# Peptides against a protein of PDB entry 4HTP: the designs that were tried, part 25

Target 1, 231 residues: chain A of PDB entry 4HTP
Amino acid sequence: SQTVASHVPFADLCSTLERIQKSKGRAEKIRHFREFLDSWRKFHDALHKNHKDVTDSFYPAMRLILPQLERERMAYGIKETMLAKLYIELLNLPRDGKDALKLLNYRTPTGTHGDAGDFAMIAYFVLKPRCLQKGSLTIQQVNDLLDSIASNNSAKRKDLIKKSLLQLITQSSALEQKWLIRMIIKDLKLGVSQQTIFSVFHNDAAELHNVTTDLEKVCRQLHDPSVGLSD

## One batch from the design tools (peptide; aimed at target 1 H7 V8 F43)

Design b2_p16_3_s4 (made by RFdiffusion4, then SolubleMPNN; from b2_p16_3, 5 letters changed)
Fold by OpenDDE base, seed 2:
Parts: structure tokens; C-alpha cells; sequence
Structure b2_p16_3_s4 (fold): chain B 231 residues (1-231), chain A 16 residues (1-16)
């Protein structure tokens, strides 16, 4: 069965997240999220025009936007130090070079950007001059690869974890990788609360999540913003 | 926004 996520580029989600992060006001942040969400719903309606009982929902995107609420996937087992080492290897960075040291010592950068402790930002600047300009992954493909990572972590297959990570990295722009890293580490730094995201998604979303703790159920049952829990 | 435009393009492609 076709899903919206199988058609939407991961780059478009990342662009939306970037706009949200850069926006100073709550209202602007909400606007960017709403635009993406509304567009998603419109495409959903078009894609499933003749199919009323589909399980497809905003869940594939929502679980990337609110990665702290992920309950379907087990732990990735990935930390910043692992990613640093992977990038050093992949980009063939001299181990004693400036860029390698930036990645390894991301908590105390000597640079002027003030990105201390934000590995994703440090990685972004290292990657920007070295990576492709446009990624090729859909949201579905990203989720599939993340599923693989979690599964292989559970199975203690480090080689396969690396393989999936490499697939993600080699098919993503620097900006996409910035956000992918934040999704994996589960800290997006959007400047908008979980409650706000739920509120924009559906009036009953926060309540339903508080009861079920099931993000997919929230997205599926409350897919239509005009249909409430009691309807 | 460019993202919204791309969604519109996706819809258009689907309906073509």
C-alpha cells in the first residue's frame, strides 16, 4: 500500500524544521509546521481518494519531529562519539586535523559559532563543503533505515548498523544530516514545545497521547482535524 | 513556500 511518506522527500521535512528553528516567534514556528501538516493532509486525501479505510497517517513524520516519544523502535545505540568517528572515516579526515578534532571535541569548540555541545551543528559545518547539495531519501526510506539501525542494535550487529548509517549519510545533504543527527540523538532544538506541536496537529492530540502514549494512534485517530475523539 | 509548492506538484502528478 502506498503511503504519503513514500512520496515526500526527507529534505522537505528538514527544510521545514530549519524554518521552524530559525523563526523567533511562536506564531511563525507554528505557521511553518502548519503549512507542512496541511500540505501533508491534502496530499493524503488525494493519494487515498478512493480508499476510506487506510492506516496511513502523519505518523512517519511525527515520529521524526517528536523523536523523544518514539516507542515502536528500540534504542539506536548511537551517540555523538560514534558519529564523529564515522564521519572522520567516511570523509577521510586527518585524525589530528582541525575538522576531526572539532567533531571529537564538539562539547568545547574553539570556533566562533557558539555551537558548544551541539554536535549536529558542528557536523553541519564540516559536512557543508563536502556533501551533495540535494538528498534523495523519502521520509519512508529514512524511517526504514532507522528501523534497521534499531533492529541491528538489538541484535548487536555493529557492521549492519554502520551500513545503514552510511546509506543515510551518503544520500543526504549536510542540512538533512544535521536534522537526522538531531533525530537520532532525540533533541531537535526547535524552540516549540511538544504540547504546541500536538495542539497544532489536533485539539485532542495531547489528551489522547497522555492516555495511550501511542504516537501512531494519535496520528491515525486524529488524522482529520475536524473529527474529535468523541465523534 | 517551496515545500508547499512541491506538495502541490506531487498532487498534480498524482492526478495526471
Amino acid sequence: as target 1 above (231 residues)
Amino acid sequence: SPVVQRFEELIAELEA
Scores: peptide ipSAE 0.671, ipTM 0.960, DockQ to the pose 0.838
OpenDDE base, seeds 1, 3, 4, 5: peptide ipSAE 0.669, 0.664, 0.670, 0.669; ipTM 0.959, 0.959, 0.960, 0.959

Design b2_p16_4 (made by RFdiffusion4)
Pose (drawn by RFdiffusion4):
Structure b2_p16_4 (pose): chain A 221 residues (1-106, 117-231), chain P 16 residues (1-16)
Amino acid sequence: SQTVASHVPFADLCSTLERIQKSKGRAEKIRHFREFLDSWRKFHDALHKNHKDVTDSFYPAMRLILPQLERERMAYGIKETMLAKLYIELLNLPRDGKDALKLLNYGDFAMIAYFVLKPRCLQKGSLTIQQVNDLLDSIASNNSAKRKDLIKKSLLQLITQSSALEQKWLIRMIIKDLKLGVSQQTIFSVFHNDAAELHNVTTDLEKVCRQLHDPSVGLSD
Amino acid sequence: SPAEEMLDELLEELAS
């Protein structure tokens, strides 16, 4: 019943992605990612130490790191133009004000929002990776259910409980373009030698994370 | 590293 994702602050995923994006070279981008992946695996063993048929995996994090491969969740129905309106309303931004104009007159949207949010209020987030996933699930379902009000509420929960950095990365997760500067092939190859292959056949991100959880155990086994 | 620090904190919480 328990998951690694329930114990990992979304902030730690975000700080990892930030350092990845900030790194100039491939080797450094891989290093930052590998450290998070390796810690996730060590904590997985400690958490599920004496457990039986464990289905937990790196999937809750991997689906955020490779969001373009997201298939379980339906479309979110979220445009950058409506996030701008959501922030203007939420932050009580005067429309003639400098911050409101930056959002309205839209180095992607996530960065603009980052610069707007950075000097403001909350500096430390509280959400875990699991809670972020649960809320993204509500947003996708409510888009399918045509419930734009419940989408606003769920997105408000995500935004107001998160730091500027988390929000920058959450926006990018919703738009599905992280701009990390490291390819999907590279990310799969760091995770597992066989991961790129398994994803080609299955187009199934959770299956790949679960089946190839152990890096020393290949597809042939 | 930040990942090592995160892991140490998680393991202390799990032991508690």

Design b2_p16_4_s1 (made by RFdiffusion4, then SolubleMPNN; from b2_p16_4, 8 letters changed)
Fold by OpenDDE base, seed 3:
Structure b2_p16_4_s1 (fold): chain B 231 residues (1-231), chain A 16 residues (1-16)
Amino acid sequence: as target 1 above (231 residues)
Amino acid sequence: SAADELLARLLAELEA
């Protein structure tokens, strides 16, 4: 079945997240998120014009925006050190070179950018001169690959985990990989709270999530901002 | 807005 997520490029979500992160005020951060959400809902209405009873919702995007609330897929088993080693191998970086050392020692302050402790930012600057300018993945494809990683981690299939990671990396820009890393590590650093994200999505979203802890249920039941829990 | 441009592009793809 066709979903909104199968049409929306992952690059567009990442661009939205980048705008949110760069915005200084809460109001501006909220505006960027609201604009993305509104466009998603409008496209949903157009895509499903002839099919009123669909399970499609904002869930594929929401689970990437709030990855710490993920309950459907199991743990990825991926840490910064694993990603560092993978990038060194994939990019054929000299092990004793500046870029390899930056990735491995990401917690130590290096350079003028003040990115100490943020592996995703360190990776971004290493990847920027080496990666594609535009990625080719949709939000659906990203979630499918992340599902594969979690499933293969549970099954202890390290080779298949690496295969899925390579697909994500080779089909993504440096900016997309920055945000993908943050999604995997489960820390987006957007500068807006979980409560703010829920409040913008739907007035009853925080309450429903507090009771159910089911992010998909929240997105499905509260898909229409005009329809509340008591309706 | 960037979101409006995305929506316009996605809608055009559906009509295609």
Scores: peptide ipSAE 0.207, ipTM 0.843, DockQ to the pose 0.843
OpenDDE base, seeds 1, 2, 4, 5: peptide ipSAE 0.140, 0.177, 0.152, 0.123; ipTM 0.806, 0.826, 0.815, 0.796

Design b2_p16_4_s2 (made by RFdiffusion4, then SolubleMPNN; from b2_p16_4, 9 letters changed)
Fold by OpenDDE base, seed 3:
Structure b2_p16_4_s2 (fold): chain B 231 residues (1-231), chain A 16 residues (1-16)
Amino acid sequence: as target 1 above (231 residues)
Amino acid sequence: SEADALLERLLAELEA
């Protein structure tokens, strides 16, 4: 069956996350998230107009927005140092060059951007002049590749992990990779709390998550904002 | 289809 996630470009999620991050006030951050969510729900209704009892929900996006709550996928086994080495290899960066050293020593302050300790931002500036301007992946495809990485990590298949990472990287813009890195490392730095995200999604979302710890169940059962947990 | 028409509109809004 078709899903909303199979139609929504990953770039659209990343642009929304970028707007949220750049917004200073809580109200503005909430507005950007709400607009994305409302569009998702509207498309869901249109896509599934003739199909009742679908399992499709906001879950494919929510698990990328709140990656620290992921329980379906096992650990990726990926850290900043691994990504740094991969980028140096993929981009053929000189090991003693400025950009390679920035990636490897991302915790050390360099330049005027003040991005020390934020690997994703360091990577973004290295990638910006070198990568595609527009990515080609949908949210579903990103999740499929992340599933592959987690599965292969559990199976200790390092070569297949690298293959899936290369597919993600080569089909993503610099901005999309910035957010993908943050999803993998499980720190989006949005400036809004988990509670705020849940409260905007549904009034009962935080409560249901506290009881079940199942993000998919939260998204499926509370898909309609007008239908409560007690209904 | 109706779904396709809405998708195009919604995607345009998301990218704006």
Scores: peptide ipSAE 0.032, ipTM 0.647, DockQ to the pose 0.100
OpenDDE base, seeds 1, 2, 4, 5: peptide ipSAE 0.090, 0.079, 0.008, 0.006; ipTM 0.748, 0.747, 0.414, 0.413; seeds 1, 2 fail the geometry check

Design b2_p16_4_s3 (made by RFdiffusion4, then SolubleMPNN; from b2_p16_4, 9 letters changed)
Fold by OpenDDE base, seed 3:
Structure b2_p16_4_s3 (fold): chain B 231 residues (1-231), chain A 16 residues (1-16)
Amino acid sequence: as target 1 above (231 residues)
Amino acid sequence: SESEKLLEELLKKLEE
């Protein structure tokens, strides 16, 4: 069955996240998230117009927006150091070069941008002049690849992990990779709380999540913003 | 927003 996530480009989620991050006020951050969510729901209604009992929901996007609440996937086993080494290899960066050192020493302030400790931002600036291809992945494809990484990490198949990572990287823009890194590391730095995200999604979302700790269940049961938990 | 425009374009393609 077709899902909304199979149609929505990952780039669209990333552009929304970028807008949220750049927004200074809470109200503006909320607006950007609400616009994305409303568009998603509208697309869902159109896609599933002839099918009333679908399991499709906002979950594929929500689990990327709130990656710290992920409970379906096992751990990726990926840290900043691993990604740094992978990028150095993939981009054929000189090991003693400035860019390689920036990636490896991401915790040390090396520039004027104040990006110390934010590996994703450092990676973005390294990738921006080198990533020529427009991103082609959908949200579903990103989730499928992340599932593969988690599964292969559990199975200790390092070669297959690398293969899936390379597929993610080679099919993503620099901006998409910045956000992908943050999703993997589970720190988006949006400047908006989990509670705010839930409150915008549905008035009862925080409560249901507190009881179930199941993000998919929250997204499925509270898919309609007009239907509460007691209905 | 750019995302809304893209989703609207996708919607139009589905209705076609």
Scores: peptide ipSAE 0.035, ipTM 0.697, DockQ to the pose 0.834
OpenDDE base, seeds 1, 2, 4, 5: peptide ipSAE 0.034, 0.031, 0.008, 0.036; ipTM 0.687, 0.685, 0.388, 0.682; seed 5 fails the geometry check

Design b2_p16_4_s4 (made by RFdiffusion4, then SolubleMPNN; from b2_p16_4, 8 letters changed)
Fold by OpenDDE base, seed 3:
Structure b2_p16_4_s4 (fold): chain B 231 residues (1-231), chain A 16 residues (1-16)
Amino acid sequence: as target 1 above (231 residues)
Amino acid sequence: SAADELLERLLKELEA
């Protein structure tokens, strides 16, 4: 069966996250998230208009927005250093060159942007002139590739991990890769709390998550904002 | 809104 995530471009999620990050006030951050969520729900209703009992929910997006709450996938086994080395190889960057050194020494401020310690931002500026302007991946495809990475990490198949990472990278813009990196490292730096995200999603979301620790269950059971836990 | 434009695009794709 078709899912909402199979239709929504990953680029659209990343654009939303970028707007949230750039927003200064809590209210504006909330607005951007709410608009994305509302659009998702409306599309869900249209997609599933002839199907009453579907398991499809906001979960594919929510697990990327709150990656620290991921419990279905095992660990990726990926750190900034691994990504730095991969980018140097993939982009054929001189190892002693400025861009390679920026990626490897991302904790040391080398530029005017004050991006010290934020590997994703450093990667963004390196990638921007070198990669696709528009990505082609859906949210479903991103999750499938991330599932592959986690599974292959558990199986100690480094070659297959690299293959999946290359698929993600080669089909993503610099902006999409910035956010993908943050999802993998599990730190989005949105400037909005987990509690705020849950409160916007559903009034009972934080409570249900505190009890179940199951993000998919939260998204599925509380898909309708008008239906509470006690209903 | 940007969200509305996305929804309209996705709905058109669904109908095609």
Scores: peptide ipSAE 0.054, ipTM 0.736, DockQ to the pose 0.848
OpenDDE base, seeds 1, 2, 4, 5: peptide ipSAE 0.052, 0.030, 0.051, 0.027; ipTM 0.722, 0.681, 0.717, 0.668

Design b2_p16_5 (made by RFdiffusion4)
Pose (drawn by RFdiffusion4):
Structure b2_p16_5 (pose): chain A 221 residues (1-106, 117-231), chain P 16 residues (1-16)
Amino acid sequence: SQTVASHVPFADLCSTLERIQKSKGRAEKIRHFREFLDSWRKFHDALHKNHKDVTDSFYPAMRLILPQLERERMAYGIKETMLAKLYIELLNLPRDGKDALKLLNYGDFAMIAYFVLKPRCLQKGSLTIQQVNDLLDSIASNNSAKRKDLIKKSLLQLITQSSALEQKWLIRMIIKDLKLGVSQQTIFSVFHNDAAELHNVTTDLEKVCRQLHDPSVGLSD
Amino acid sequence: SPLEEFFDEKIAELEE
């Protein structure tokens, strides 16, 4: 019943992605990712130490790191133009004001929002990776259910409980373009030698994370 | 790193 994702601050995923994006070289981008992945694996073993048929995996984090491969969640129905309106309303931004104009006259949207949010209020987030996933699930379902009001509420939960950095990365997760500077092939290859292959045949990100959870145990086994 | 320290602390709590 328990998950690694329920114990990991979304902030730690975001700080990892930030350092990855900031790194100039491939080797350094891989290093930052590998550290998070390795810690996730060590904590998985400690958490599920004496457990039986464990289905927990790196999937809750991997689906955010490779969001373009997201298949379980339906479309979010979220445009950058409406996030701008949501922030103007939420932050009580005067429309003639400098910050409101930056959002309205839209180095992607996530960065603009980052610069707007950075000097403001909350500096430390509170959400875990699991809670972020649960809320993204509500957003996708409410888009399918044509409930734009429940989408606004769920997105407001995500936004108001998160730091500027987390919001920058959450926006990119929703738009599905992280701009990390490291390819999907590279990310899969760091995770597991066979991961790129398994994803080609299955197109299933959770299956790949679960089946190839152990890096020393290959597809042949 | 702070990330490794966070995970070490969580593992130590489980071991206790």

Design b2_p16_5_s1 (made by RFdiffusion4, then SolubleMPNN; from b2_p16_5, 6 letters changed)
Fold by OpenDDE base, seed 5:
Structure b2_p16_5_s1 (fold): chain B 231 residues (1-231), chain A 16 residues (1-16)
Amino acid sequence: as target 1 above (231 residues)
Amino acid sequence: SELEERFEELIEEIEE
């Protein structure tokens, strides 16, 4: 069955997240998230116009926005050091070069941007002059690749993990990779709380999540903002 | 917004 996530570019989610992060005020952050959510719901209605009772929901996006609440896929087993080594290899960076050292020593600020401790930001600046300007992945494709990584981590298939990571990297812009890294590490640094995200999504979302701890159920049951839990 | 415009384009594509 067709899903909204199979149509929405990952780039559009990343651009939204970037806007949220850059916004100073809570209200502006909320506005950007709401815009994406409303657009998603509108597209859902159009896509499923003739098919009621579909299981499709905002879940594919929500699990990337709140990756710390992921319960369906197992741990990736990926840390910053692994990503650093992968990028050095993929980009053929000299090991003793400035960019390689930035990635490996991301906790120690050596650059002018003050991004110490934020691996994703450091990676972004290394990738920006070297990567595609526009990615080609949909949200569904990103989730499929992340599922593959988690599954292969559980199976201890390191080579297949690398393969999936390479697919993600080679089909993504520097900005998309910045956010992908943050999704994998499970720290988006949006400056907006989980509670706020849930409250914007649906008034009953936080309550339902507290009871079920199932993000997919939250997204499915509360897909319509006008229909509550008691309805 | 530009984002909303892109989503409208996606809607148009599926309605064709």
Scores: peptide ipSAE 0.570, ipTM 0.934, DockQ to the pose 0.858
OpenDDE base, seeds 1, 2, 3, 4: peptide ipSAE 0.566, 0.567, 0.560, 0.566; ipTM 0.932, 0.933, 0.931, 0.932

Design b2_p16_5_s2 (made by RFdiffusion4, then SolubleMPNN; from b2_p16_5, 8 letters changed)
Fold by OpenDDE base, seed 5:
Structure b2_p16_5_s2 (fold): chain B 231 residues (1-231), chain A 16 residues (1-16)
Amino acid sequence: as target 1 above (231 residues)
Amino acid sequence: SELEERFQKLIEEIEK
């Protein structure tokens, strides 16, 4: 069955997240998230116009926005050091070079941007002059690759993990990779709370999640903002 | 917004 996630570019989610992060006020952050969510719901209605009772929901996006609440896929087993080494290899960076050292020593500020401790930001600046300007992945494709990584981590297949990571990297812009890294590390640094995200999604979302701890159920049952949990 | 315009284009594509 067709899903909204199979049509929505990952770039659109990343651009939304970027806007949220750059916004100073809570209200502006909420506005950007709401815009993406409303657009998603509108597209859902169009896509499924003739098909009622579909299981498709905002879940594919929500699990990337709130990756710390992921319960379906297992741990990735990926840390910043692994990503650093991968990028050095992929980009053929000299190990003693400035960019390689930035990635490896991301906790120690060596640059002018003051991004110490934020691996994703450091990676972004290294990648920006070296990567595609526009990515080609949909949200569904990103989730499929992340599923593969988690599954292969469980199976201790490091070679296949690397393969999936390379697919993600080679088909993503620097900005998309910045956010992908944050999704994998499970720290988006949006400056907006989980509670706020849930409240914008649906008035009953936080409550349902507290009871079920199932993000997919939350997204499915509360897909329509006008239909409450008790309805 | 630009985002909304992109989504509108996606809608138009599936309605064809």
Scores: peptide ipSAE 0.673, ipTM 0.961, DockQ to the pose 0.861
OpenDDE base, seeds 1, 2, 3, 4: peptide ipSAE 0.668, 0.671, 0.668, 0.671; ipTM 0.960, 0.961, 0.961, 0.961

Design b2_p16_5_s3 (made by RFdiffusion4, then SolubleMPNN; from b2_p16_5, 8 letters changed)
Fold by OpenDDE base, seed 4:
Structure b2_p16_5_s3 (fold): chain B 231 residues (1-231), chain A 16 residues (1-16)
Amino acid sequence: as target 1 above (231 residues)
Amino acid sequence: SELEERFQALIEEIEK
């Protein structure tokens, strides 16, 4: 079935997240999120114009924006150290080289950017001169690959985990990988609270989530901002 | 915005 996520480039989500992160004020952060959300809803209406009561919703994006609330997908089993080693291998970085050491020692980097403790930022700067300028993945494809990673982690299939990670990495820009890493690690560092994200999405979103803890249900049931829980 | 324009392009594509 057709979904909004199957059409929306992952790059557009990442660029939105980047704008949110770079914005200083709460209002500006909200503006960027709202822009993406409203665009998504508009596209949804167009895509499903002739099909009522579809299950499609903002969920594919929301679960990437609020990855700490993920309950459907099992644990990835991926830590920063694993990613560091993967990048060292993939990029053929000398193990004793500056970039390899930056990735491995991301908590105490010697770099000029002040990115101590933020592996994704460290990775970004290593990847920027080495990676594709534009990615090709849709949000749906990203979620499919993440599903694969989680499933294979549960099955203890490390080889298949690596395969899916490589697909993500090789089809993503440095910026997209920065955000992908943060999604996997479940720390986006947006500077905006979960409550704010929910409040912008729908007035009743926080309440419904508090009761159900089901992010998909929240996104589906409250897809229309004008239709409340009691309606 | 540029983002909105990209989404509009996506809409136009599915409406063909």
Scores: peptide ipSAE 0.682, ipTM 0.962, DockQ to the pose 0.863
OpenDDE base, seeds 1, 2, 3, 5: peptide ipSAE 0.681, 0.681, 0.677, 0.680; ipTM 0.962, 0.962, 0.961, 0.962

Design b2_p16_5_s4 (made by RFdiffusion4, then SolubleMPNN; from b2_p16_5, 6 letters changed)
Fold by OpenDDE base, seed 1:
Structure b2_p16_5_s4 (fold): chain B 231 residues (1-231), chain A 16 residues (1-16)
Amino acid sequence: as target 1 above (231 residues)
Amino acid sequence: SSLEEKFQKKIKEIEE
């Protein structure tokens, strides 16, 4: 079945997240998120105009925006060190070179950007001159690949995990990879709280999530911002 | 916004 997520480029989500992160004020951060959400809802209405009772919702995006609330997927089993080694291999970086050392020692200030401790930012700067400018993945495809990673991690299939990671990496820009890394590590550093994200999504979202702990249910039941829990 | 315009374009493409 067609979903909004199957039509929305992952790049568009990443661009929105980047704008949110770069925004200094809470109001501006909220505005960028709201614009993305409103566009998503409008697209949903258009896509499903002739179909009633669809299960499609903002969930595919929300689970990437709030990855710490993911309950459907099992653990990825991926840490920064694994990603560092993967990038060194993939990019054929000299093992004793500056870029390889930056990735491996991401916690130590080694660069001019002051990004110590933020692996995703370190990776971004290493990737920027080496990666495609535009990715090709949709939000659905990203979620499918992440599902594969989680499933293969549970099955202890390390080679298949690597394969899915390579698919993500090779089809993503440096900016998209920065955000993908943060999604996998489950720390987006947006500068807005979970409560703020929920409040923008729907007035009852925080309450429903607190009761159900089911992010998909929250997204489906509160898809319409004008329809409350009591309705 | 640029994003809204992109989404609107895609909506039009689906409706066609």
Scores: peptide ipSAE 0.158, ipTM 0.792, DockQ to the pose 0.759
OpenDDE base, seeds 2, 3, 4, 5: peptide ipSAE 0.125, 0.139, 0.151, 0.147; ipTM 0.771, 0.786, 0.789, 0.787

Design b2_p16_6 (made by RFdiffusion4)
Pose (drawn by RFdiffusion4):
Structure b2_p16_6 (pose): chain A 221 residues (1-106, 117-231), chain P 16 residues (1-16)
Amino acid sequence: SQTVASHVPFADLCSTLERIQKSKGRAEKIRHFREFLDSWRKFHDALHKNHKDVTDSFYPAMRLILPQLERERMAYGIKETMLAKLYIELLNLPRDGKDALKLLNYGDFAMIAYFVLKPRCLQKGSLTIQQVNDLLDSIASNNSAKRKDLIKKSLLQLITQSSALEQKWLIRMIIKDLKLGVSQQTIFSVFHNDAAELHNVTTDLEKVCRQLHDPSVGLSD
Amino acid sequence: SVEEFFDEKIAELEEE
């Protein structure tokens, strides 16, 4: 019943992605990712130490790291133009004000929002990766259910409980373009030698994370 | 750090 994702601050995923994006070279981008992945695996063993048929995996984090491969969640129905309106309303931004104009007159949207949010209020987030995933699930379902009000509420929960950095990265997760500077092939190859292959045949991110959880155990086994 | 956070969480579990 328990999950690694329920114990990992979304902030730690975000700080990892930030360092990845900031790194100039491939080797350094891989290093930052590998450290998070390796810690996730060590904690998985400690958490599920004496457990039976464990289905937990790196999937809750991997689906955020490779969001373009997201298949389980339907479309979010979220445009950058409506996030601008959501922030103007939420932050009580005067429309003649400098910050409101930056959002309205839209180095992607996530960065603009980052610069707007950075000097403001909350500096430390509270959400875990699991809670972020649960809320993204509500947003995708409510888009399918044509409930734009429940989408606003769920997105408000995500935004108001998160730091500027988390919000920058959450926006990119929703738009599905992280701009990390490291390819999907590279990310799969760091995770597992066989991961790129398994994803080609299955197009199933959770299956790949679960089946190839152990890096020393290949597809042949 | 992220690694220190994980180490601390693992130690807490080992103490159980």

Design b2_p16_6_s1 (made by RFdiffusion4, then SolubleMPNN; from b2_p16_6, 9 letters changed)
Fold by OpenDDE base, seed 1:
Structure b2_p16_6_s1 (fold): chain B 231 residues (1-231), chain A 16 residues (1-16)
Amino acid sequence: as target 1 above (231 residues)
Amino acid sequence: SFEDRVEELIKEIEEK
């Protein structure tokens, strides 16, 4: 079945997240998220115009925006150190070189950017001159690959985890990889709270999530901002 | 922008 997520480039989500992160004020951050959400809903309505009782919702995007609330997908088993080693290998970085050391020692200030402790930002600058300018993955494809990683982690298939990670990396820009890393590590650093994201999504979203702890249910039941929980 | 792409995609869907 066709989903909005199958049509939306992951790059578009990442660019929105980047705008949110770079925005100084809460109002501007909210505006960028709202614009993305409104566009998503508009696309949903168009895509499903002739279809009733669709289960499609904002969930594929929401679970990437609020990865700490993910309950369907099991743990990835991926940490910064694993990603560092993977990038060193993939990019053929000299092990004693500046970039390899930046990735491995990401907690220590080594550069002029002041990104100590933020692995995703360090990775971004290493990747920027070395990777594609534009990625090719949709939000659905990203979620599929993340599902694969989680499943293979559960099955203790490290080789297949690496394979899926390589697929993500090789088909993503530096900016997309920055956000992908943050999604995997479950820390987006957007500068807006979970409550704010929910409030923009739907007035009843926080309440429904508090009761159900089911992000997909929240996204499906409250897909229409004009229809409340009591309706 | 994403918004522009959405409009384009919507147009494509409506024309199919």
Scores: peptide ipSAE 0.321, ipTM 0.851, DockQ to the pose 0.897
OpenDDE base, seeds 2, 3, 4, 5: peptide ipSAE 0.286, 0.308, 0.310, 0.292; ipTM 0.841, 0.844, 0.856, 0.844

